# Peptides against a protein of PDB entry 5ONS, part 34

Target 1, 181 residues: chain A of PDB entry 5ONS
Amino acid sequence: MFKKFDEKENVSNCIQLKTSVIKGIKNQLIEQFPGIEPWLNQIMPKKDPVKIVRCHEHIEILTVNGELLFFRQREGPFYPTLRLLHKYPFILPHQQVDKGAIKFVLSGANIMCPGLTSPGAKLYPAAVDTIVAIMAEGKQHALCVGVMKMSAEDIEKVNKGIGIENIHYLNDGLWHMKTYK

## One batch from the design tools (peptide; aimed at target 1 H86)

Design b2_p21_7 (made by RFdiffusion4)
Pose (drawn by RFdiffusion4):
Structure b2_p21_7 (pose): chain A 181 residues (1-181), chain P 21 residues (1-21)
Amino acid sequence: as target 1 above (181 residues)
Amino acid sequence: EEEEEEEEYDKYAEELEEEYV
């Protein structure tokens, strides 16, 4: 979603949200990520203004104190930014790719099933369309936010095709936009 | 402390990119 994204060519503007809208977004975040509820006062303090950074192709980025928290396209599901996920790794369920796939996902490639079924990889049960944190064999921190395109059981069996769609990865255009200011 | 953690993570992401890309 952000492979060729930068602030100049992709950010149209930034709107500050009213209280009515903030509560609605928080509710959606709760529905989508149940375990995030106890942490929202910390992530989105009552004191701080909440802004949406509007981007081309109807991408929205939710910001608080200039920190990028979540993003979505159209009115689709919210995804945590990798920076927010680093701070709260438990927000998402995990999938671990083998170390050989790291170079491909850091270049923006989708995750193929061999990257999840090979030794060094760890595949956990997940239904299709689940938003997952991609972990790497031997690495402590997540490197990609993905969406299951095949269920985990199908990935083990079919073992060919895109297993996980690469949505956001380390040092993509979104990662490079450290803050909005 | 939070800023230091953010700088460490940026550095880690840069080092990871240089190692594999």

Design b2_p21_7_s1 (made by RFdiffusion4, then SolubleMPNN; from b2_p21_7, 6 letters changed)
Fold by OpenDDE base, seed 4:
Structure b2_p21_7_s1 (fold): chain B 181 residues (1-181), chain A 21 residues (1-21)
Amino acid sequence: as target 1 above (181 residues)
Amino acid sequence: SSAEEEEELDKYAEELVKEYV
């Protein structure tokens, strides 16, 4: 989603959200990520305005105090930014790729099934379309935010093709944006 | 601080690129 993204070229405008809209978004976030509920007031304090940075290709980034928290495309599901995920790693279920897959993930490539079933990888139960944090063998912080294109069960059984779609990865255009005020 | 955390994460990302890319 952000492989060719540049803040100066791809940001259109920024809008401040009304209270009712913020409430709706918070409810949606809790529905998508139940584990975030106890932390949501810390992540999005009531006293702080919530903004949406509108980008090209129908990308929207939810921000508070310039911090990039979540993003979506075409009014689809919200994804946490890697920067938020690093602070709150429990927001998403995890999958772990082997060391050999790291270079491909960091190039923006989708995660192939063998990179999730090989020694050094860890595949946890997850349904298709689940948003997941991509961890790497021996590394502390998530490398990527992805979407399961197959269930964990099917990844193990089929063990070929795209297991997880790469949505946002370290050093992509969103990562380099850092903040927006 | 938030700035320190951001710097640490930036370094983390840079190190991964140096190691694997």
Scores: peptide ipSAE 0.395, ipTM 0.867, DockQ to the pose 0.816
OpenDDE base, seeds 1, 2, 3, 5: peptide ipSAE 0.310, 0.374, 0.375, 0.299; ipTM 0.816, 0.860, 0.861, 0.808

Design b2_p21_7_s2 (made by RFdiffusion4, then SolubleMPNN; from b2_p21_7, 9 letters changed)
Fold by OpenDDE base, seed 2:
Structure b2_p21_7_s2 (fold): chain B 181 residues (1-181), chain A 21 residues (1-21)
Amino acid sequence: as target 1 above (181 residues)
Amino acid sequence: SMEKEEEELDAYNKKLVEEYV
């Protein structure tokens, strides 16, 4: 989503959200990520305005005090930014790729099944369309936010093709935005 | 200060990138 993304070229505008809209978004976030509920007031304090940075390709980034928290495309599901995920690693279920897959993930490539079934990888139960944090063998921080294109069971059985779609990865255009005030 | 915050963020980012270099 952000492979060729640049803040200077791809950000259109920023809007401050109304209270009712914020409430709706918070409810959606809790629905998507039930474990976030106890932390949501810390992540999105009531006293702080919530903004959406509107980008090209119908990308919207949810921000509070300049911190990039979540993003979505075309009114689809929200994804946490890697920066938020690093603060709250439990927001997403995890998958782990092997060491060899790292360079490909960091190039924006989708995660192929063998990278999730090989020695050094760890594949955890997950359904299709589940948003997941991609971990890497021997690393502490998630390098990618992805979406399961196959179930974990099918990834193991089929073991070929795209297992997880790469949505946001370390050092992509969104990562380089850092903040938006 | 804003400058200090940016420096800390830059240092953090650099460290994370280095984790994967």
Scores: peptide ipSAE 0.301, ipTM 0.798, DockQ to the pose 0.253
OpenDDE base, seeds 1, 3, 4, 5: peptide ipSAE 0.295, 0.291, 0.300, 0.289; ipTM 0.795, 0.787, 0.796, 0.786

Design b2_p21_7_s3 (made by RFdiffusion4, then SolubleMPNN; from b2_p21_7, 6 letters changed)
Fold by OpenDDE base, seed 4:
Structure b2_p21_7_s3 (fold): chain B 181 residues (1-181), chain A 21 residues (1-21)
Amino acid sequence: as target 1 above (181 residues)
Amino acid sequence: EEEKEEKEFDEYAKELVEEYV
């Protein structure tokens, strides 16, 4: 989603959200990520305005105090930014890729099934369309936010093709967009 | 502390890219 993203070229505008809209978004976030509920007031304090940075390709980034928290495309599901996910790693269920897959993930490539089933990888139960944090073998923090394109069960059985779609990865255009004020 | 954490994440990203890319 952010392979060719540049803040200067791809940001269109920024709008401040009304309280009713914010409430709706918060509810949606809790529905998508139940584990975030106890932390949501810390992440999105009531006193702080919530903004949407509108970008090209129908990308919207949810921000509070300039911090990039979540993003979505075409009014689809929200994804946490890696920056938020690093602070709150429990927001997403995890999957772990092996060492060999790391370089490809960091180039924006989708995660192939063998990179999730090989020694050094860890594959946890997850349904299709689940948003997941991609962990690297032997590393502390997530390197990618992805979406399951196959269930964990099918990844193990088929073990061929795209297991997880790469949505956001370290050092992509969104990562380089540290803040927006 | 938050600033320190953010710097850690930035450094992590740089190191990971340098190591694998």
Scores: peptide ipSAE 0.594, ipTM 0.919, DockQ to the pose 0.864
OpenDDE base, seeds 1, 2, 3, 5: peptide ipSAE 0.273, 0.334, 0.581, 0.267; ipTM 0.812, 0.847, 0.915, 0.815

Design b2_p21_7_s4 (made by RFdiffusion4, then SolubleMPNN; from b2_p21_7, 6 letters changed)
Fold by OpenDDE base, seed 4:
Structure b2_p21_7_s4 (fold): chain B 181 residues (1-181), chain A 21 residues (1-21)
Amino acid sequence: as target 1 above (181 residues)
Amino acid sequence: EEEKKEEELDKYYEELVKEYV
């Protein structure tokens, strides 16, 4: 999603959200990520305005005090930014890729099934379309946010093709955006 | 002070990326 993303070229505008819209978004976030509920007031304090940075290709980034928190495309599901996920690693269920897959993930490549079933990888139960944090062997911080394109069960059985779609990864255009005030 | 904190945070993230590259 952000392989060729640049803040200067791809940001269109920024809007401040109304209270009712913010409430709706918070409810959606809790529905998508139940574990975030106790932390949501810390992440999105009531006193702080919530903004959406509108980008090209129908990408929207949710921000509070310039911090990039979540993003979505075409009114789809919200994804946490890696920066937020690093602070709250429990927001997403995890999958772990082997050491060899790291360089491909960081190039924006989708995660292939063998990278999730090989020694050094850890595949946890997850349904199709589940948003997941991609961890790497021997690393404590997520390197990617992805979406299950196959269930964990099918990844193990089929063991070929795209297991997880790469949505956001370390050192992509969104990562480099850092903040937006 | 805020600028220093931002710089420190940037360094932290740069180091994080270096762990993978």
Scores: peptide ipSAE 0.401, ipTM 0.836, DockQ to the pose 0.282
OpenDDE base, seeds 1, 2, 3, 5: peptide ipSAE 0.396, 0.158, 0.291, 0.389; ipTM 0.831, 0.706, 0.783, 0.831

Design b2_p21_8 (made by RFdiffusion4)
Pose (drawn by RFdiffusion4):
Structure b2_p21_8 (pose): chain A 181 residues (1-181), chain P 21 residues (1-21)
Amino acid sequence: as target 1 above (181 residues)
Amino acid sequence: EEYEEEREEAYEEEEEKEEEE
């Protein structure tokens, strides 16, 4: 989603949200990520203004104090930014690719099933369309936010094709936009 | 080594498929 994304060519503007809208978005975040509820006062303090950074292709980025928290396209599901995920790794369930796939996902490639079924990888049960944190064998921190395109059980069996769609990865265009200011 | 080759092949094929589209 952000492979060729930068602030100049992709950000149209930034709107500050009214209270009515903020509550609605928080509710959606709660529905989508149940365990995030106790942490929202910390991530989105009552005191701080909430902004949406509008981007080309109907991408929206939710910001508080200039920190990028979540993003979505159209009115689709919210995804946590990797920076927010690094602060709160438990927001998402995990999938771990083998170390050989790291170079490919950091270049924006989708995750193929061999990257999840090979030694050094760890595949956990997940239904299709689950938003997952991609972890690397031997690495402590997440490197990609993905969406299951095949269920985990299918990935073990079919073992060919895209297992996980790469949505946001370390040092993609979104990662380079450290703050909005 | 076998696993490595299978992974690299799957990525190459998928990249070629995206270029053809």

Design b2_p21_8_s1 (made by RFdiffusion4, then SolubleMPNN; from b2_p21_8, 13 letters changed)
Fold by OpenDDE base, seed 2:
Structure b2_p21_8_s1 (fold): chain B 181 residues (1-181), chain A 21 residues (1-21)
Amino acid sequence: as target 1 above (181 residues)
Amino acid sequence: SMYKKKLEEAYKELKEEEKKK
């Protein structure tokens, strides 16, 4: 989603959200990520305005005090930014790729099944369309936010094709955006 | 590899940011 993303070229505008819209978004976030509910007031304090940075390709980024928190495309599901996920790693279920897959993930490539079933990888139960944090062996911080294109069970069984779609990865355009006020 | 280096740089940056907190 952000392979060729540049803040200077791909940001269109920024709007401050109304209270009612913020409430709706918070409810959606809780629905998508139930574990975030106790932390949501810390992540999105009531006293702080919530803004949406509108980008090309119908991408919207939720920000609070310049911090990039979540993003979505075409009013689809919200994804946490890696920066938020690094602070709150429990927001997403995890999957771990082997060392060999790292270079491909960082190039924006989708994660193939063998990279999730090989030695060094760890595949946890997850259904199709689950948003997941991609972990690297021996690293504490996620290197990618992805979406399961196959269930964990099918990944193990079929072990061929795209297992996880790469949505956001370290050193992509969104990562380098850092903040927006 | 180039990507390994980039990853390490990113993690280094994160570590530095954590120290500033």
Scores: peptide ipSAE 0.230, ipTM 0.772, DockQ to the pose 0.029
OpenDDE base, seeds 1, 3, 4, 5: peptide ipSAE 0.098, 0.093, 0.081, 0.096; ipTM 0.633, 0.669, 0.657, 0.647

Design b2_p21_8_s2 (made by RFdiffusion4, then SolubleMPNN; from b2_p21_8, 9 letters changed)
Fold by OpenDDE base, seed 5:
Structure b2_p21_8_s2 (fold): chain B 181 residues (1-181), chain A 21 residues (1-21)
Amino acid sequence: as target 1 above (181 residues)
Amino acid sequence: SEAKKKLEEAYEELKKKEEEE
């Protein structure tokens, strides 16, 4: 999603949200990520304005005090940014790729099944379309946010093709955006 | 590789931020 993203070239505008809209978004976030509810007031304090950064290709980024928190495309599901995920790693279920897959993930490549089934990888139960945090063998912090294109069970059985779609990864355009006020 | 280098740099930045907190 952000492989060729640049803040100067791909950001259209930024708007401050009304209180009612913020409430609706918070409810959506709790629905998508039930475990975030106890932390949501810390992540999005009531006293702080919430903004949407509108980008090309129908991408919207939710921000508070310049911090990039979540993003979505075409009114689809919200994804946490890697920066938020690093602070709250429990927001998403995890999958771990082997050491050999790291360089490809960081190039924006989708995650192939062998990178999830080989020694050094850890594949956890997950259904198709589940948003997941991609962990790297030997690393503490997630390197990618992805979407399951196959169930964990099918990844193990078929062990061929795209297992997880790469949505957001370390050092992509969104990562380099850092903040927006 | 360049990708590996970028990853290590990103992790070093995170480590630095954690130490400053």
Scores: peptide ipSAE 0.081, ipTM 0.660, DockQ to the pose 0.028
OpenDDE base, seeds 1, 2, 3, 4: peptide ipSAE 0.079, 0.072, 0.066, 0.057; ipTM 0.661, 0.639, 0.637, 0.662

Design b2_p21_8_s3 (made by RFdiffusion4, then SolubleMPNN; from b2_p21_8, 10 letters changed)
Fold by OpenDDE base, seed 4:
Parts: C-alpha cells; structure tokens; sequence
Structure b2_p21_8_s3 (fold): chain B 181 residues (1-181), chain A 21 residues (1-21)
C-alpha cells in the first residue's frame, strides 16, 4: 500500500473529526481489535482532537497529536501503523516468517506460504482476512502489517501461493512519514 | 534501551542477516 507513498506527493488534506465520528471509529476499532479496548483512552485521549489525513488512492490515516495510529483504504478495515503496533504489540495476532522471507517482506513483497511453514517460521491459527503482525525470529518489533489471504490451515495444507498480503512494512512510505501535525 | 535504539539494533541485525544470505 505504501511502497511508493510520499507525504509531499500523496497527502491531499487533513480533517478534524466530529465527536460522533470519533465514537464510531472507536467502536469499530474495539470490534476489530478487542484487546485494544483497555488502552484506547491512552491511545486516543478524549481531550485530544482526532484527525484524518486523506491521501491519494483513497487512503486515510487516523492521527492524534500528530501520531499516526491507524490507516484504511476505501473505507475498509483499519490497520494499525507499525509505530503504534510497536507500542502495543498485542493489538494484532502474530505470524513469524523464516529468515529467507525477511528480505522480501522488507521490499514490500507478499509473503509466500513456504516462508510461513519452513523451519524458523511460526504459523499460528488465523482465519482468512485476519490482520496480522509479521515477526522475525528473535526480534521484538514487527516487520510488517499484513492480511491473511489464506487461513493458517490452508497455508499449511496447500503451502503454495500468497499466504499473507504485505500491507505496511518497515521503511515504507508510511513509516517514513513518522508524524503529521 | 529506548524504543528507537532497540529498533535500530534490530534493523541492523536484519541487514546483517540479509548480507549473510
């Protein structure tokens, strides 16, 4: 999503959200990520305005005090930014890629099934369309936010094709944006 | 170790692994 993203070229405008819209978004976030509920007041304090940075390709980035928290495309599901996910690693279920997949993940490539089933990988139960954190062995910080294109069961069984779509990865255009005030 | 320092260290380690492949 952000492989060729640049803040100067791809940001259109920024809007401040009404209270009712913020409440709706918070409810959606809790529905998508139940584990976030106890932390949501810390992530999105009631006293702080919530903004949407509107970008090209129908990308919207949810921000509070300039911090990039979540993003979506075409009014689809919200994804946490890697920066938020690093603070709250439990927001997403994890998957671990093998050593050989790391380079490709960091180039923005989708994750192939063998990179999730090979030695050094760890595949945890997850349904198709689940948003997941992509981990590497011995690392504390997620490399990527992805979406399961197959269930974990199907990845193990079929072991061919795209297992996880790469949505946001370390050093992509969203990562380099850092903040927006 | 602060977040940014940890992350930097991890990224450096990831780069080293890429160079070893």
Amino acid sequence: as target 1 above (181 residues)
Amino acid sequence: MEYEEKLKKEQEELKKKEEEE
Scores: peptide ipSAE 0.243, ipTM 0.778, DockQ to the pose 0.035
OpenDDE base, seeds 1, 2, 3, 5: peptide ipSAE 0.061, 0.041, 0.026, 0.227; ipTM 0.654, 0.532, 0.545, 0.772

Design b2_p21_8_s4 (made by RFdiffusion4, then SolubleMPNN; from b2_p21_8, 13 letters changed)
Fold by OpenDDE base, seed 1:
Structure b2_p21_8_s4 (fold): chain B 181 residues (1-181), chain A 21 residues (1-21)
Amino acid sequence: as target 1 above (181 residues)
Amino acid sequence: EKAKKELEEAQKKLEEEEKKK
């Protein structure tokens, strides 16, 4: 999603959200990520304005005090930014790729099934379309936010093709954006 | 904030190391 993203070229505008809209978004976030509920007031303090940075390709980035928290495309599901995920790693279920897959993930490539079934990888139960944090063998912090394109069960059985779509990865355009005020 | 910055730098180094492999 952010492979060719540049803040200067791909950001259109920024809007401050109404309180009613913020409430709706918070509810959506809790629905998507139930574990975030106790932390949501810390992540999105009531006293702080919430903004949406509108980008090209119908990408929206949710921000508070300049921090990039979540993003979505075409008003689909929210994804946490890696920066937020690093602070709150529990908000997504994890999948772990082997060491050999790291280079490809960091190039924006989708995660192939063998990278999830090989020694060093850890594949946890997850349904299709589940948003997941991509961990790597020997690494403590998520490298990528992805979406399951196959269930964990099918990844193990078929073991060919794209297992997880790469949505947001370290050193992509969103990562380099860092903050937006 | 300091910890965040340190993490960012660490991750950047990770990225560079992996690209060199």
Scores: peptide ipSAE 0.047, ipTM 0.665, DockQ to the pose 0.032
OpenDDE base, seeds 2, 3, 4, 5: peptide ipSAE 0.042, 0.042, 0.043, 0.042; ipTM 0.602, 0.628, 0.648, 0.646; seeds 2, 5 fail the geometry check

## One batch from the design tools (peptide; aimed at target 1 Q140 L143)

Design b2_p22_1 (made by RFdiffusion4)
Pose (drawn by RFdiffusion4):
Structure b2_p22_1 (pose): chain A 181 residues (1-181), chain P 22 residues (1-22)
Amino acid sequence: as target 1 above (181 residues)
Amino acid sequence: LLNDPHYEEKLEELEEQKEELE
């Protein structure tokens, strides 16, 4: 989603949200990520203004104190930014690719099933369309936010094709936009 | 970016904070 994204060519503007809208978004975040509920007062303090950074192709980035928290396209599901995920790694279920796939996902490639079924990889049960944190064999921190395109069971069996769609990865355009200011 | 010497410490702090919130 952000492979060729930068602030100059992709950010149209930034709107500050009213209280009515903030509550609605928080509710959607709760529905989508149940375990995030106890942490929202910390992530989105009552005191701080909440802004949406509007981007080309109907991408929205939710910001608080200039920190990028979540993003979505159209009115689709919210995804945590990798920076928010690094602070709260439990927000998403995990999938671990083998170390050989690291170079490909950091270049924006989708995750193929061999990257999840090979030794050094760990594949956990997940239904299709689940938003997952991509972990790397031998690495402590997540490197990609992905969406299951095949269920985990299908990935073990079919073992060919895109297993996980690469949505956001370390040092993509979104990662380079450290803050909005 | 992929490794952090204080990562485990940060996880423990989150676990303690979770218990405080409960």

Design b2_p22_1_s1 (made by RFdiffusion4, then SolubleMPNN; from b2_p22_1, 8 letters changed)
Fold by OpenDDE base, seed 1:
Structure b2_p22_1_s1 (fold): chain B 181 residues (1-181), chain A 22 residues (1-22)
Amino acid sequence: as target 1 above (181 residues)
Amino acid sequence: DLNDPNYEKKLKELEKLLKELE
């Protein structure tokens, strides 16, 4: 989603959200990520304005105090930014890729099944369309936010093709934004 | 991480290591 993304070229505008809209978004976030509920007031304090950075390709980035928290496209599901995910790693279920897959993930490539079934990888139960954090062995921080294109069960059985779609990865265009006020 | 006072240091180390793996 952000492989060719550039803040200077791809950001259209930034708007401050109304209270009612914020409440709706918070409810949606809790539905998507139930574990976030106890932390939501810390992530999005009531006293702080919530903004949406509107970008090309119908991308919206949710921000508080300049911190990039979540993003979505075409009013679809929200994805946490890697920076938020590093702070709250439990927001997403995890999948672990092997060492050989790391360089491809960091180039924006989708994650192939063998990279999730080989030694060094760890594949956990997850349904199709589940948003997941992509980890590497021995690393504390996620490398990528992805979406399951096959169930974990099918990845193990078929072990061929795209297992997880790469949505947001370390050092992509969104990562380089860092902050936006 | 939230409760890791050395987050920035660890992040830089991770980025460096990952870059070397490319």
Scores: peptide ipSAE 0.100, ipTM 0.707, DockQ to the pose 0.080
OpenDDE base, seeds 2, 3, 4, 5: peptide ipSAE 0.064, 0.067, 0.052, 0.060; ipTM 0.677, 0.687, 0.664, 0.668

Design b2_p22_1_s2 (made by RFdiffusion4, then SolubleMPNN; from b2_p22_1, 9 letters changed)
Fold by OpenDDE base, seed 1:
Structure b2_p22_1_s2 (fold): chain B 181 residues (1-181), chain A 22 residues (1-22)
Amino acid sequence: as target 1 above (181 residues)
Amino acid sequence: PLNDPNYEEQLKELQKKLEELK
C-alpha cells in the first residue's frame, strides 16, 4: 500500500474529526481489535484532538498529537501502523517468517507460504482476511502488517502461493512519515 | 514494546541488522 508512497506527493489534506465520528471510530477499533479496549484511552486520550490525514488512493491515516496510529483504504478495515504496533504488540495476532523471507518482506513483497512453514517460521491459527503482525525469529519488533490470503491451515496444506499480503512494512513510505501534525 | 525505555536503541539495532540481511 505504501511502497511508492511519499508524504510530499501523496498527502492531500488533514482534517480534525468531530466527537461523534471519533466515537464511531473507537467502537470500530474495539470490534476489530478487542484487546485494544483497555488501552484506547491511552492511545487516543479524550482531551486530544483526533485527525485524519487524507491521502491519494483513498487512504486515510488516523493521528493523535501527530502520531500515526491507524490507517485504512476506501473506508475498509483499520490497520495499525508499525509504530503503534511496536508500542502495543498484542493488538494483532502474530505470524513469524523465516530469516530468508525478511529481505523480501522489506522490499514490499507478499509473503509466500514456504516462508511461513519453514523451520525458522511460526504459523499460528488464523482465518482468511485476518490482519496480522509479521515477525521474524529472534526479532522483538514486527517487520510488517499483513493480511492473511489463505488460512493458516491452508498455508500448511498447500504450501504454495501467497499466504499473506504485505500491506505496511519497515522503511516503506508510511514508516518514513514518522509524524504528521 | 509498551514502556520499553530502550525501544529506540532496539529499533535502530533491528534496522541495522535487517539491512545487513539485504
Scores: peptide ipSAE 0.064, ipTM 0.691, DockQ to the pose 0.080
OpenDDE base, seeds 2, 3, 4, 5: peptide ipSAE 0.030, 0.035, 0.031, 0.032; ipTM 0.586, 0.532, 0.601, 0.627

Design b2_p22_1_s3 (made by RFdiffusion4, then SolubleMPNN; from b2_p22_1, 7 letters changed)
Fold by OpenDDE base, seed 2:
Structure b2_p22_1_s3 (fold): chain B 181 residues (1-181), chain A 22 residues (1-22)
Amino acid sequence: as target 1 above (181 residues)
Amino acid sequence: PLNDPDYEKQLEELEKELEELE
């Protein structure tokens, strides 16, 4: 989603959201990520305005005090930014790729099934379309936010093709955006 | 929330993986 993203060229505008809209978004976030509820007031303090940075390709980035928190495309599901995920690693269920897959993930490549079934990888139960944090063998912080394109069961059984779609990865355009006020 | 004192170091290590490919 952000492989060729550039803040200067791909950001259209930024709007401040109404309270009612913020409430709706918070509810959506809790629905998607139930574990975030106790932390949501910390992540999105009531006193702080919430903004949407509108980008090309129908991408919207949810921000508070310039911090990039979540993003979505075409009003689809929200994804946490890696920066937020690093603070709150429990927001997403995890999948772990082997060490050899790191370079490919960091290039924006989708995660192929063998990279999730090989020694050093850890495949956890997850349904198709689940948003997941991509971890790597021996690393503490998520490399990538992805989406299961196959269930964990099918990844293990079929073990070929795209297991997880790479949505947002370390050092992509969103990562380099850092903040936006 | 996670407060990892080695955060920057670990990120640097990950980024090195990318640099080695360039």
Scores: peptide ipSAE 0.108, ipTM 0.731, DockQ to the pose 0.033
OpenDDE base, seeds 1, 3, 4, 5: peptide ipSAE 0.098, 0.058, 0.101, 0.105; ipTM 0.726, 0.672, 0.729, 0.734

Design b2_p22_1_s4 (made by RFdiffusion4, then SolubleMPNN; from b2_p22_1 with L1P H6D Q17L K18L E19K)
Fold by OpenDDE base, seed 5:
Structure b2_p22_1_s4 (fold): chain B 181 residues (1-181), chain A 22 residues (1-22)
Amino acid sequence: as target 1 above (181 residues)
Amino acid sequence: PLNDPDYEEKLEELEELLKELE
């Protein structure tokens, strides 16, 4: 989603949201990420304005005090930014790739099944379309936010093809967009 | 969350890994 993203070239505008809209978004976030509910007032304090940075390709980024929190495309599900995920790693279920897959993940490539089933990888139960944090052995913080394209069960059984779609990864265009005020 | 004493260190490790793999 952000492989060739550049803040200067791909941001269209920024709007401040009304209180009612913010409430709706918070409810959506709780539905997607139930575990975030106790933390939502800390992540999005009531006193702080919430903004949406509108980008090309129908991408929207939720921001509070310049911090990039969540993003979505085409009114689809919200994804946490890696920076937010690093603060709240429990927002997403985890999957761990093997060492060999790391360089490909960091190039924006989708995660192939063997990278999730080989020694050094850890595959946890997850259904298709589940948004997941991609981890690597020995690393505490996520490398990537992805979407399961196969269930964990099918990844293990078939062990061929794209297991997880790479959505947002370390050093992509969104990562380089540290703040937006 | 927010007060991870190891965050900066772990982030540096991650960034170092990134640099090595570029």
Scores: peptide ipSAE 0.061, ipTM 0.687, DockQ to the pose 0.038
OpenDDE base, seeds 1, 2, 3, 4: peptide ipSAE 0.043, 0.056, 0.050, 0.046; ipTM 0.657, 0.666, 0.672, 0.658

Design b2_p22_2 (made by RFdiffusion4)
Pose (drawn by RFdiffusion4):
Structure b2_p22_2 (pose): chain A 181 residues (1-181), chain P 22 residues (1-22)
Amino acid sequence: as target 1 above (181 residues)
Amino acid sequence: SEEEEIQEKALELAEELLEKAE
């Protein structure tokens, strides 16, 4: 989603949200990520203004104190930014690719099933369309936010094709936009 | 460890999401 994304060519503007809208978004975040509920007062303090950074192709980035928290396209599901995920790794279920796939996902490639079924990889049960944190064999921190395109069981069996769609990866355009200011 | 606790929470969330997908 952000492979060729930068602030100049992709950010149209930034709108501060009213209280009515903030509550609605928080509710959606709760529905989508149940375990995030106890942490929202910390992530989105009552005191701080909440802004949406509007981007080309109907991408929205939710910001608090200039920190990028979540993003979505159209009115689709919210995804945590990798920076927020690094602070709260438990927000998403995990999938671990083998170390050989690291170079490909850092270049924006989708995750193929061999990257999840090979030794060094760990594949956990997941239904299709689940938003997952991609972990790397031998790495402590997540490197990609993905969406299951095949269920985990299908990935084990079919073992060919895109297993996980690469949505956001370390040092993509979104990662380079450290803060909005 | 903290890493083990995070992994456990991820597994528990994954189970809840699978139940909802039924």

